# Ledger of designs, part 58: peptides against a protein of PDB entry 5Z08

Target 1, 168 residues: chain A of PDB entry 5Z08
Amino acid sequence: RQKDEWAKKTSSLMKQLDWFIGEHLGAMLAAEELGGPVVGELMEIDPDDLSAGFNAHGKLKKATSQPDLDRRQRRIDDIWGPQDEQGQAHKRKRGADEALAASAEMRDLIEQLMNKLVEAGGDNSATYVEIPRESAAARFLVRSKVAMFHPNDARRLRLVDFGRDLDD
Target 2, 222 residues: chain B of PDB entry 5Z08
Amino acid sequence: GLPRLIDAIEEASKIPAKRRQTPIKPTIEKLTTHLYTHGASPDSLLRLADLLTLRNHLDQASLAAITRNLYPSSTVSDEVVLRFIGALGHGQLKPTLALQALFLRWLVMVYHLLENPGVLGQVYGVLFDLLDTAAIRPQLCHLLALVTRRKHVRPFRIQAILTLSRQTGGDPNLTGLLRVFKNYYPEIIVGDATKGRASAFKHPDPQWRQHLDEIQQRRSEA

## One batch from the design tools (peptide; made by RFdiffusion4, then SolubleMPNN)

Design b1_p12_1_s1 (from b1_p12_1, 4 letters changed)
Fold by OpenDDE base, seed 4:
Structure b1_p12_1_s1 (fold): chain B 168 residues (1-168), chain C 222 residues (1-222), chain A 12 residues (1-12)
Amino acid sequence: as target 1 above (168 residues)
Amino acid sequence: as target 2 above (222 residues)
Amino acid sequence: MSLGLMIEEILE
């Protein structure tokens, strides 16, 4: 009975999380990856704002300002492309694509982390997922206190096991 | 008495230094001498906390002198503590970071006189979020080391300190705070971040402590 | 806090 209730509650939470990732978090993560504000500093990011890019201070660049070259090589053409209706549509589409990509990365990362936690059977050393990069998703999970980096290897991430604190 | 000195300074604090008819410095010296000799009552502490934390026309040297002589004659109320905590951080209406460091140092030195030490635990998050402010970090880490309980040692705070330690090149105060965290959770893998020089969080001013004890003893005998 | 509670805190 308790296991079934827990499973139902977990399933409900996962659905809510999936919804939240898709509707809100994905755009915020994409903004952070694009050099925007850290997730939580800006509550609502319009995909259109993602296309404008962010200045060195993490503020939305006004449509006229050059996005910093280094993070994802925004093609100069996407930044300076003709502000015609087609250029705006391409920018909006790109912002939406980045939000979708960030959402997918977050979902995949959560799934991997949960799977490793289950597979480890209580061995904390076996709960680490290897991450290819320090993504906005990984940083968010760490900031949100859901995950922790391996102390000696920033490529390894694990879920924080909260269950052990209840038995003591 | 002390209340009359505070009254005079409060009135002077409302007036820009250039518009004052009389220099405030002699009154500040009388106040600091009185505080050094007798300490401050709870009511006087609250009034002085307001003078120190609220924006006024007192000069930084005067505010620092009052803070350095802010000996409680008895206990320190939650209200006084919250005035000093509310004065921390960045903002146009907040005291200078140098003065904030003195407030944090003061809270460390009077921690044993708090009416409710738990009040600092309630504002733990506010204190913790200021760790990135280099100017106050040494005193802030010391205060957090005193305040930290098992309930405050959370994975995100561990990670935040680890991240900040990397960014600062291994600040000894952060290393000291991580060691405090590890005392509550020995299994915390802090890696090389705890390897190195850690602050021992020694009492900031042993002479000040001794003088405080003398003031406290005189009150218990009266 | 359970993973569930942490998720709830993120979602709130």
Scores: peptide ipSAE 0.008, ipTM 0.256, DockQ to the pose 0.117
Fold by OpenDDE base, seed 3:
Structure b1_p12_1_s1 (fold): chain B 168 residues (1-168), chain C 222 residues (1-222), chain A 12 residues (1-12)
Amino acid sequence: as target 1 above (168 residues)
Amino acid sequence: as target 2 above (222 residues)
Amino acid sequence: MSLGLMIEEILE
């Protein structure tokens, strides 16, 4: 009975986490991957802004185009219409694709981390996942204190064992 | 019925107001009237949460009207709660801070109907980190006052409230929240921060509560 | 920090 209730709760929480990743976190992670603000510093990056790219300082590249020429060019492009809808659609699509990719990476990373935690059976040394790169997803989990790097190897990531800290 | 009204609004929400063939306001009024009379089922509530929290072309007045009439006819699922929590904070894709304040107010008013009140405890940090946002702070403090358990009362959060209280000149909502913290740890040295005016975190809308109770009773009798 | 707590509760 308790095991079944636990399984149901876990399943419910996993669905909620999956939703959160897909609806909110993915776009922010994608922004960070593209050199944007760190997840949590800029709470919402429009996926449309992801397509503009970021400068070397992690700030959205303001289209440096002269404000007056850009208004006229947008007006001309609004008048000459069809090419800009395709370009905007492609930019939006690219931003959406990056958000989806970031969401998938986060889901996969969480899944790996959880699987390792279960497989380890209480051995903290066995709970590490090897990450190919320090992704925005990995950094986010660490900043969020959900995961931690191995003290001697930044390629190894594990979930923080919160259960132990509650019993101490 | 309610599902058909939601369908119509969902479709309209995809289209900019200027491009709609028909005004959506009459449909919103029908929806809000229906919600006021019958409440929202769990399924309808989830759909409405999506309409309220996801970026769409609905006007702020319509979104606010729906939120003010968002009476649950039964329990509120974790999924619905998380939709509203996910909509909080700053960002272009998020609802306005005014609408977020209404969401927080709603969560306070329906807190007793949550299927799992613990879900808010799980996102406690998200809520707590938004305390610096003045526009939502009153409702946020009220919600946190309901959600706070001993496990949430940590030294860094105590210090954060104290710091923010000083910075805000002693916001009564922060003082109220700090008093809640002190109930779990009486030994917390809060200094003069608790001596000031504190919010009592009274129910935001007693009439709304009464009407909710009437809707809930009708369902239990059916 | 908040996602950490959420994941803590998922893992608990």
Scores: peptide ipSAE 0.009, ipTM 0.230, DockQ to the pose 0.449; fails the geometry check
Fold by OpenDDE base, seed 2:
Structure b1_p12_1_s1 (fold): chain B 168 residues (1-168), chain C 222 residues (1-222), chain A 12 residues (1-12)
Amino acid sequence: as target 1 above (168 residues)
Amino acid sequence: as target 2 above (222 residues)
Amino acid sequence: MSLGLMIEEILE
């Protein structure tokens, strides 16, 4: 009975998480990957300042006059920019594709992390997932204190075991 | 009926205002009038939550008008709650902070109609981490005051509120939340932070509550 | 709350 209730709760929560990833987080992760604002950083980004683009540090560039048509800024504008009339359909499709890709990456990463946690059977050393790159998804999970990198290897990521920290 | 009005608004929400063949305002007015008279069914409420929380081309005044008239005719599902919670915080894909404040106010006003009030307890940390956002803090503190249980009152959260209270010069809403925390742990040393003016977390809109009760009653009699 | 805190609360 308790196991079934837990399974139902877990399933419900996973559906909610999947929804959140698809509807909200995927686009934000895609924006971060494209050099947009960092997901979960409370940067008061004025929508009007988004037109100025992002620097290499994800900070809004001061509107300097020369529209260096950096392909990256176009992608950010495609995802985050005001959808003005003509170029919108291709921009929307590309932004949607990047958001879908980011959503898929996040879902896959969460699934791997959860699977490793279950497979490890309480061995924290076995809970690490090898990540091919430090993605926006990986960074988001770490910033969110849901995941942590291995102390000696930034390519290894694990879920934070919140159950153990309550027993210590 | 309500579904057809929602259909029309959903379709219009996909199109920039300047490209719409017909003004959406009359349809929004019909929707808000219908909501005021009959409330929203669970299915309609979910669709409206999506319209309010997802990025679309609806103007802020229309979104605010829908939110102010978002009377549930029945219970509020976890899914609807999570739509509104997911819309909170900073980000370009997020609704404006003004609209988020209206969502939080709405959650406070419909808290007694939640199918599972525990869902808010499960996202307590999400809500708590937004306390630094001044624009939504009053409504957020009110919601947290309703949601807070003993399990949520942790040393780090106590310290966070104390720190934020000092930084804000003793925000009455934070003082009110600290008093709620102290009710669960009277031994909490809050110093002078609780001696100040505290919000009483009164119902935000008694008239709205009365009208909600009338809508709910009509459905129970039908 | 970051998805992470939501996940944390889900996993608790």
Scores: peptide ipSAE 0.009, ipTM 0.225, DockQ to the pose 0.363; fails the geometry check
Fold by OpenDDE base, seed 5:
Structure b1_p12_1_s1 (fold): chain B 168 residues (1-168), chain C 222 residues (1-222), chain A 12 residues (1-12)
Amino acid sequence: as target 1 above (168 residues)
Amino acid sequence: as target 2 above (222 residues)
Amino acid sequence: MSLGLMIEEILE
């Protein structure tokens, strides 16, 4: 009974997590990857706002009528690309694609971290996932105290074992 | 005027020093004096960037003198920035590492005049991959300290700096850059690498800055 | 609920 309730609760939480990643966190992570605010400083980022870019302080740039100042965080292709209506559609699509990519990276990272935790069978040394890059996803998990880097290797990430602190 | 001086130097730069009919030094001195007094317009700045970054027959002392007097009278375009960035690294067609260090120093000193400071953020990877080049590392770390944003702070880059810091015995410029990284992500485990002596990344030349401000002010009043 | 709380609840 308790195991079944735990399984149902876990399944429900995973669905909520997936929803949260897709609807909110992905865009925020993408914004952080693009040089925007830290996840949590801006609670609501529209994917369309990702196209406007962020100032040096990570704040959303107000759509100022002066097109020249907003170029600071654009990719090289955005600097030299045609400024036509197709360019705006491509920018919106790019913002959406970056949010989707960030969402996918977060999901994959969580899955890897959880799988390693299960596979390790209580061996903390075996719970590390090797990350190719420090993504906004990885940083978010660390800031949230959900994950920790290996003390000697910033390419190794593990889930924080919350269960052991309850049994001690 | 400045364009005519640049024309003369461009023509002379195509000819080996031993084959020049006239000494170039007096023309370089006139150029540097003009640059010191009036600065370089955007168009002149681009031409001078080409002279400094492309292989030619100008001597290193002349190139260094031009670079040290390369005061922008206005803004610095992305194109000018990219010329200097493209001149970085190892290669037979690249400027000397000493001249590259002067270019990086110049970019630090004119960073506030860039039309688009984000252009340096776009080439961040190119700059970062040159950190192993000891001769340019001090100025490169300073430039990276100005350019670094959250999006640039990546684990592979953290690990690369940590590895390089160990290999260099804790270069204070790398320690300074790691502190910049840690400011964006306080949770980054950098170990004892940040506890050492770090560069403060102070302005490289306060007198040069003051003179630049005077040139910029005269333009705003004209 | 913060993501941290959700994950804590999953890991508990």
Scores: peptide ipSAE 0.008, ipTM 0.249, DockQ to the pose 0.190

Design b1_p12_1_s2 (from b1_p12_1, 4 letters changed)
Fold by OpenDDE base, seed 5:
Structure b1_p12_1_s2 (fold): chain B 168 residues (1-168), chain C 222 residues (1-222), chain A 12 residues (1-12)
Amino acid sequence: as target 1 above (168 residues)
Amino acid sequence: as target 2 above (222 residues)
Amino acid sequence: MSLGLMLQEILE
């Protein structure tokens, strides 16, 4: 009975997490990756807001055309760059694509972290996932105190063992 | 006067120390004494900025001594500022990182005398991209803390500082700069990176400031 | 509910 209730609760929470990732977190993570605000202080970023950029007042900027900025900065500036009509549809699509990519990265990272936790069978040294880069997703999980980096290796990420801290 | 001292040092700067007929140290001492007493006019500041930032045969101790005594008697032009900014970074033609740190410190101390403080905002990206250079980071963060406006607080820069903060084990200067960013965007989650010890970005040299104020006051009374 | 709380509840 308790195991079944736990399984149902876990399933419900996973559905809520998937929804949260898809509807909110993906866009925020994409914003962070693209040089947006750090996730957790800005609760609601409209994908359209991701495309418009933030002005000197933290409000959405009107975009100007300068060409030679770094590709990641250009992605930020393209998301935050000037709204020409044909550019708006491409920017909205690009913003949506970046949000989807961020959502997928977060889901994959959570899945890997959870799988490693299960596979480790209580060995904390075996719970680490090797991450290719420090992503917005990884940073978010660490800021949320859900995950932690290995103390000596920032490429290794693990879930915080919430269960052990309750039994000790 | 100051122009003649600069002329003599400019000529000496073209010649390797071993080939100079006369030691330059006495001329440098006269220059630094004059600068300490009277400050530098805008024209003299520009010439001195060129001496400090362009590759020449002056020794590092002389360049540092000039920089430490580089009191403006008036305002600091955009051109002077841009000379010092252009001298930052890595390269064979660039001044030493130790001298660059002194330039950044100087810019912090004379920030209130800039003819156009906005000029530093225009080169904000150049300054920001140098944050990975540990030798100049303390003064660079301080300057950025003064220069930062809401328009400069971009998510890529937030992430860059966060990443660099992790890589450096939480450099207090980076933490201080993140706090400045958070003042413009309270919604920036800087995590535990801001809970650490942060630099307060206090004036680097209160005595230098006082002496600068005395030089500036004497000019206003003349 | 924060993501952290949701994940905590999943992991508990």
Scores: peptide ipSAE 0.019, ipTM 0.241, DockQ to the pose 0.205
Fold by OpenDDE base, seed 1:
Structure b1_p12_1_s2 (fold): chain B 168 residues (1-168), chain C 222 residues (1-222), chain A 12 residues (1-12)
Amino acid sequence: as target 1 above (168 residues)
Amino acid sequence: as target 2 above (222 residues)
Amino acid sequence: MSLGLMLQEILE
């Protein structure tokens, strides 16, 4: 009974996490990767806002209705991207694609971290996941105190064992 | 001479400090004194680069002392440069980040003596990818400021600096590097990231530079 | 609920 209740609760929480990643966190992580604000400093980034870009302070540029003056703050992507007229639709699509990519990266990272924790059987040395880069996803998990880097190797990430700190 | 001192230190570096019959400190002091007075030949530099970058039983204070006195008497080869670059980053076999910062500082100070400055341009990506490492970032940005050419200024690197600058609250070294990038592409919009204090990337140690110049001058007269 | 708290609850 308790195992079944725990399994149901875990399943429910995983569904909520997946929803949160897809609906909110993915866009925020994409914003961070695109040079936006650090996740947690901005609440609720719309994927459409990713297309508008961030100012130098990481604040969302309000889509100012006045097209003329903000033309000088052309994004690096506007400078180096193909100048083709189809640019706005491509920007929105790119923002959505980046949010999806960030969501997928976060899901994969969480899955790897959880799998390693289960496989390690209590050996903390075996709980580390090798990360190819310090992603926004990895940084978010560390900032949220859900994960920690290996003290001597920033390419190794593990989940924080929340259960052991309660018994000491 | 210098080769014999290096031989003795190389042998001692293979043995844990507790198992050494003779203290290594006096030999390190003789080495650093010799380096300060005469500098290191290209061959000696390579051997010392190996001692500094490869895992051994030398203590951090000794390694730092050697690095601080690592005056080239001549040019610095690509091989020596690559040893120091290969020692950068995270890993159990790599030197401490504090020592890596000294290596980067050394590369900045001897940049004008490199046989081929282009070698650093070839490893530009390796250097750039280490910018997230706070402990070495100041010296790394300075080195990158010297090494950066138009070919290295790419959209993804501009974006990476902008992102990291925001995450660090506008690190002046990153702002300085971004200004170097802007010199190659003035159209780069850095917004308020460049309005902040930027590092001027001044020479890290003017006294060290002066002493290096004296060593180099003595060689040209011989 | 923060992601951290949610993950903590999953790992408990």
Scores: peptide ipSAE 0.019, ipTM 0.249, DockQ to the pose 0.201
Fold by OpenDDE base, seed 3:
Structure b1_p12_1_s2 (fold): chain B 168 residues (1-168), chain C 222 residues (1-222), chain A 12 residues (1-12)
Amino acid sequence: as target 1 above (168 residues)
Amino acid sequence: as target 2 above (222 residues)
Amino acid sequence: MSLGLMLQEILE
């Protein structure tokens, strides 16, 4: 009975997490990947200010006219640039695609982390997932104290074992 | 019926107000009247939770009116609860803090109808971390007062409330929450922080509660 | 911060 209730609760929470990733977190992670504000920081970003892009310090750049738009800045400008009707549809589609990609990456990362935790059977050294890049998803999990990097290798990520600290 | 009203509002919510062929206000009024009379089924409640928590083109007055009339006809699922919890905090994709305060008030008023009250205990930290947000703090403290169990009363949370209480000049809601904590751990040294006026966390709307009870009774008799 | 803490609490 308790195991079944726990399984049902876990399933319900996983469904809610999946929903949250799809509806909210994916878009925020995509924005962070594009050089937008860090997920979980107070982003009072006016939607109109998002069109100006972000500087290296995460602050909104004033729309200065200079042409050498680096590829990443072009993607931001493609997402946030002048909203002509055709441009808006392409920007919305691209923004949706980036949000979907970020959602998928987050889901996959969580799944890998959980699977490794189960497979490790209590061996903390075996719980690490190799990540191809420091993604917004990975950074989010670390900032959230859900995951931690290996002390000597930022390509290795594991779930924080919340259970062990309760038994000691 | 209620599903058709929700369908119409969902479709209208996708369109900016200036581009709508028909005003949405009459449909919102029909919805709120229906909700007041019959309440929302679990399925309708979930759909309405999505309308309230997801960014759309509905005006704040309409969203507030729906929230004030969001009477469950039955139980409230974990899914519905988590929609409202997920809508809390700061961010462009989140509802206004005024609307979030209404959501928290709603959760307080329907707490006894939750299918699993433990779901709020599982997201306790999320709720607790929002205590610095002044606009939602009164309702948040009330909800936390209902949700708090011994496992949630940790030294770092005690210290966080004490610090915030000092910074706010002794917010009565924080004082009330500290008293709840002290009920679980009488040995907690709260100093002068508990000597002030504390919120009693009374039901926010007795008339709303009475009307909810009437809706719930009619369903049990049907 | 709120979402990360939600994930922590969900995973606890």
Scores: peptide ipSAE 0.018, ipTM 0.260, DockQ to the pose 0.269; fails the geometry check
Fold by OpenDDE base, seed 4:
Structure b1_p12_1_s2 (fold): chain B 168 residues (1-168), chain C 222 residues (1-222), chain A 12 residues (1-12)
Amino acid sequence: as target 1 above (168 residues)
Amino acid sequence: as target 2 above (222 residues)
Amino acid sequence: MSLGLMLQEILE
């Protein structure tokens, strides 16, 4: 009974999370990936804001400033591309594509983390997912207290198992 | 008495130094001497907390001198504590980070005199979120080490300390705080972050403590 | 807190 209720509640939460990722979180994560504000500082990010990029302070770059090299290199041409209607449409499309990519990355990461938690059978050492990079998705899960990095390896991420705290 | 000295300083604090008819320094010296000798009552502490935390025309040296001599004669109220906590962080209306460090040091030194130590636990999040501020981090970690209870040790805070420790190259104060966390949850894998020099969070000023004890004893005998 | 409660905190 409790397992079934937990499974139903988890399923419901996952559906709500999937919705939230698709409708809101994906754009915010994309903004963070692009050097924008950390998720939680801005509630709504316009796709146009994603296209403009963000300064070192996480504020919307005015059209002139170079994005840092290690982030998905927005080609200078994409930031400075002709402010014609076609250039704006391409920027909006790119912002939407980045939001979709961020949403997909978050979904995949959550799925991997949950699968590893189930597979580990209570062995905390086996719950780590190897991540290719410290993504906005990974950082968000850590900030949201859902996941933790391995103390010695920033390429390893695991879900925080909260179940053990209830039995003591 | 002390109330009259505070009245004079409050009035002077409203006026820019260049427009004062009389220098405030002699009055500050009288105040600090009185505080050193007799301590401050709860009512006087509240008034002094307002002078220290609210923007006024007092110079930094005067504010620091008052803070260094802010001996409670009895207990410290929640209201006084909250004035000092509210003064922490970045902002145009907030005291300097140097003065904030003195406030945090003061809270550490008077922690045993708080009417309700739980008040600091209620604002734990506010304190914790300031750990990235290097100028106040040593005293902030010390205060958090005193305040931390099992309910405050959360996975996200563990991760936040670990992340900040990496970013700072292993600040000994963060290592010390992480050890406090590990005392509540021994299973916390802190890795190499706890390997190294940790702050022992020793009393910041043993002479100040001794003098405080003398002031407190005189009140219990009266 | 259950995984569910943390997920709720994310959604709130």
Scores: peptide ipSAE 0.021, ipTM 0.281, DockQ to the pose 0.112; fails the geometry check

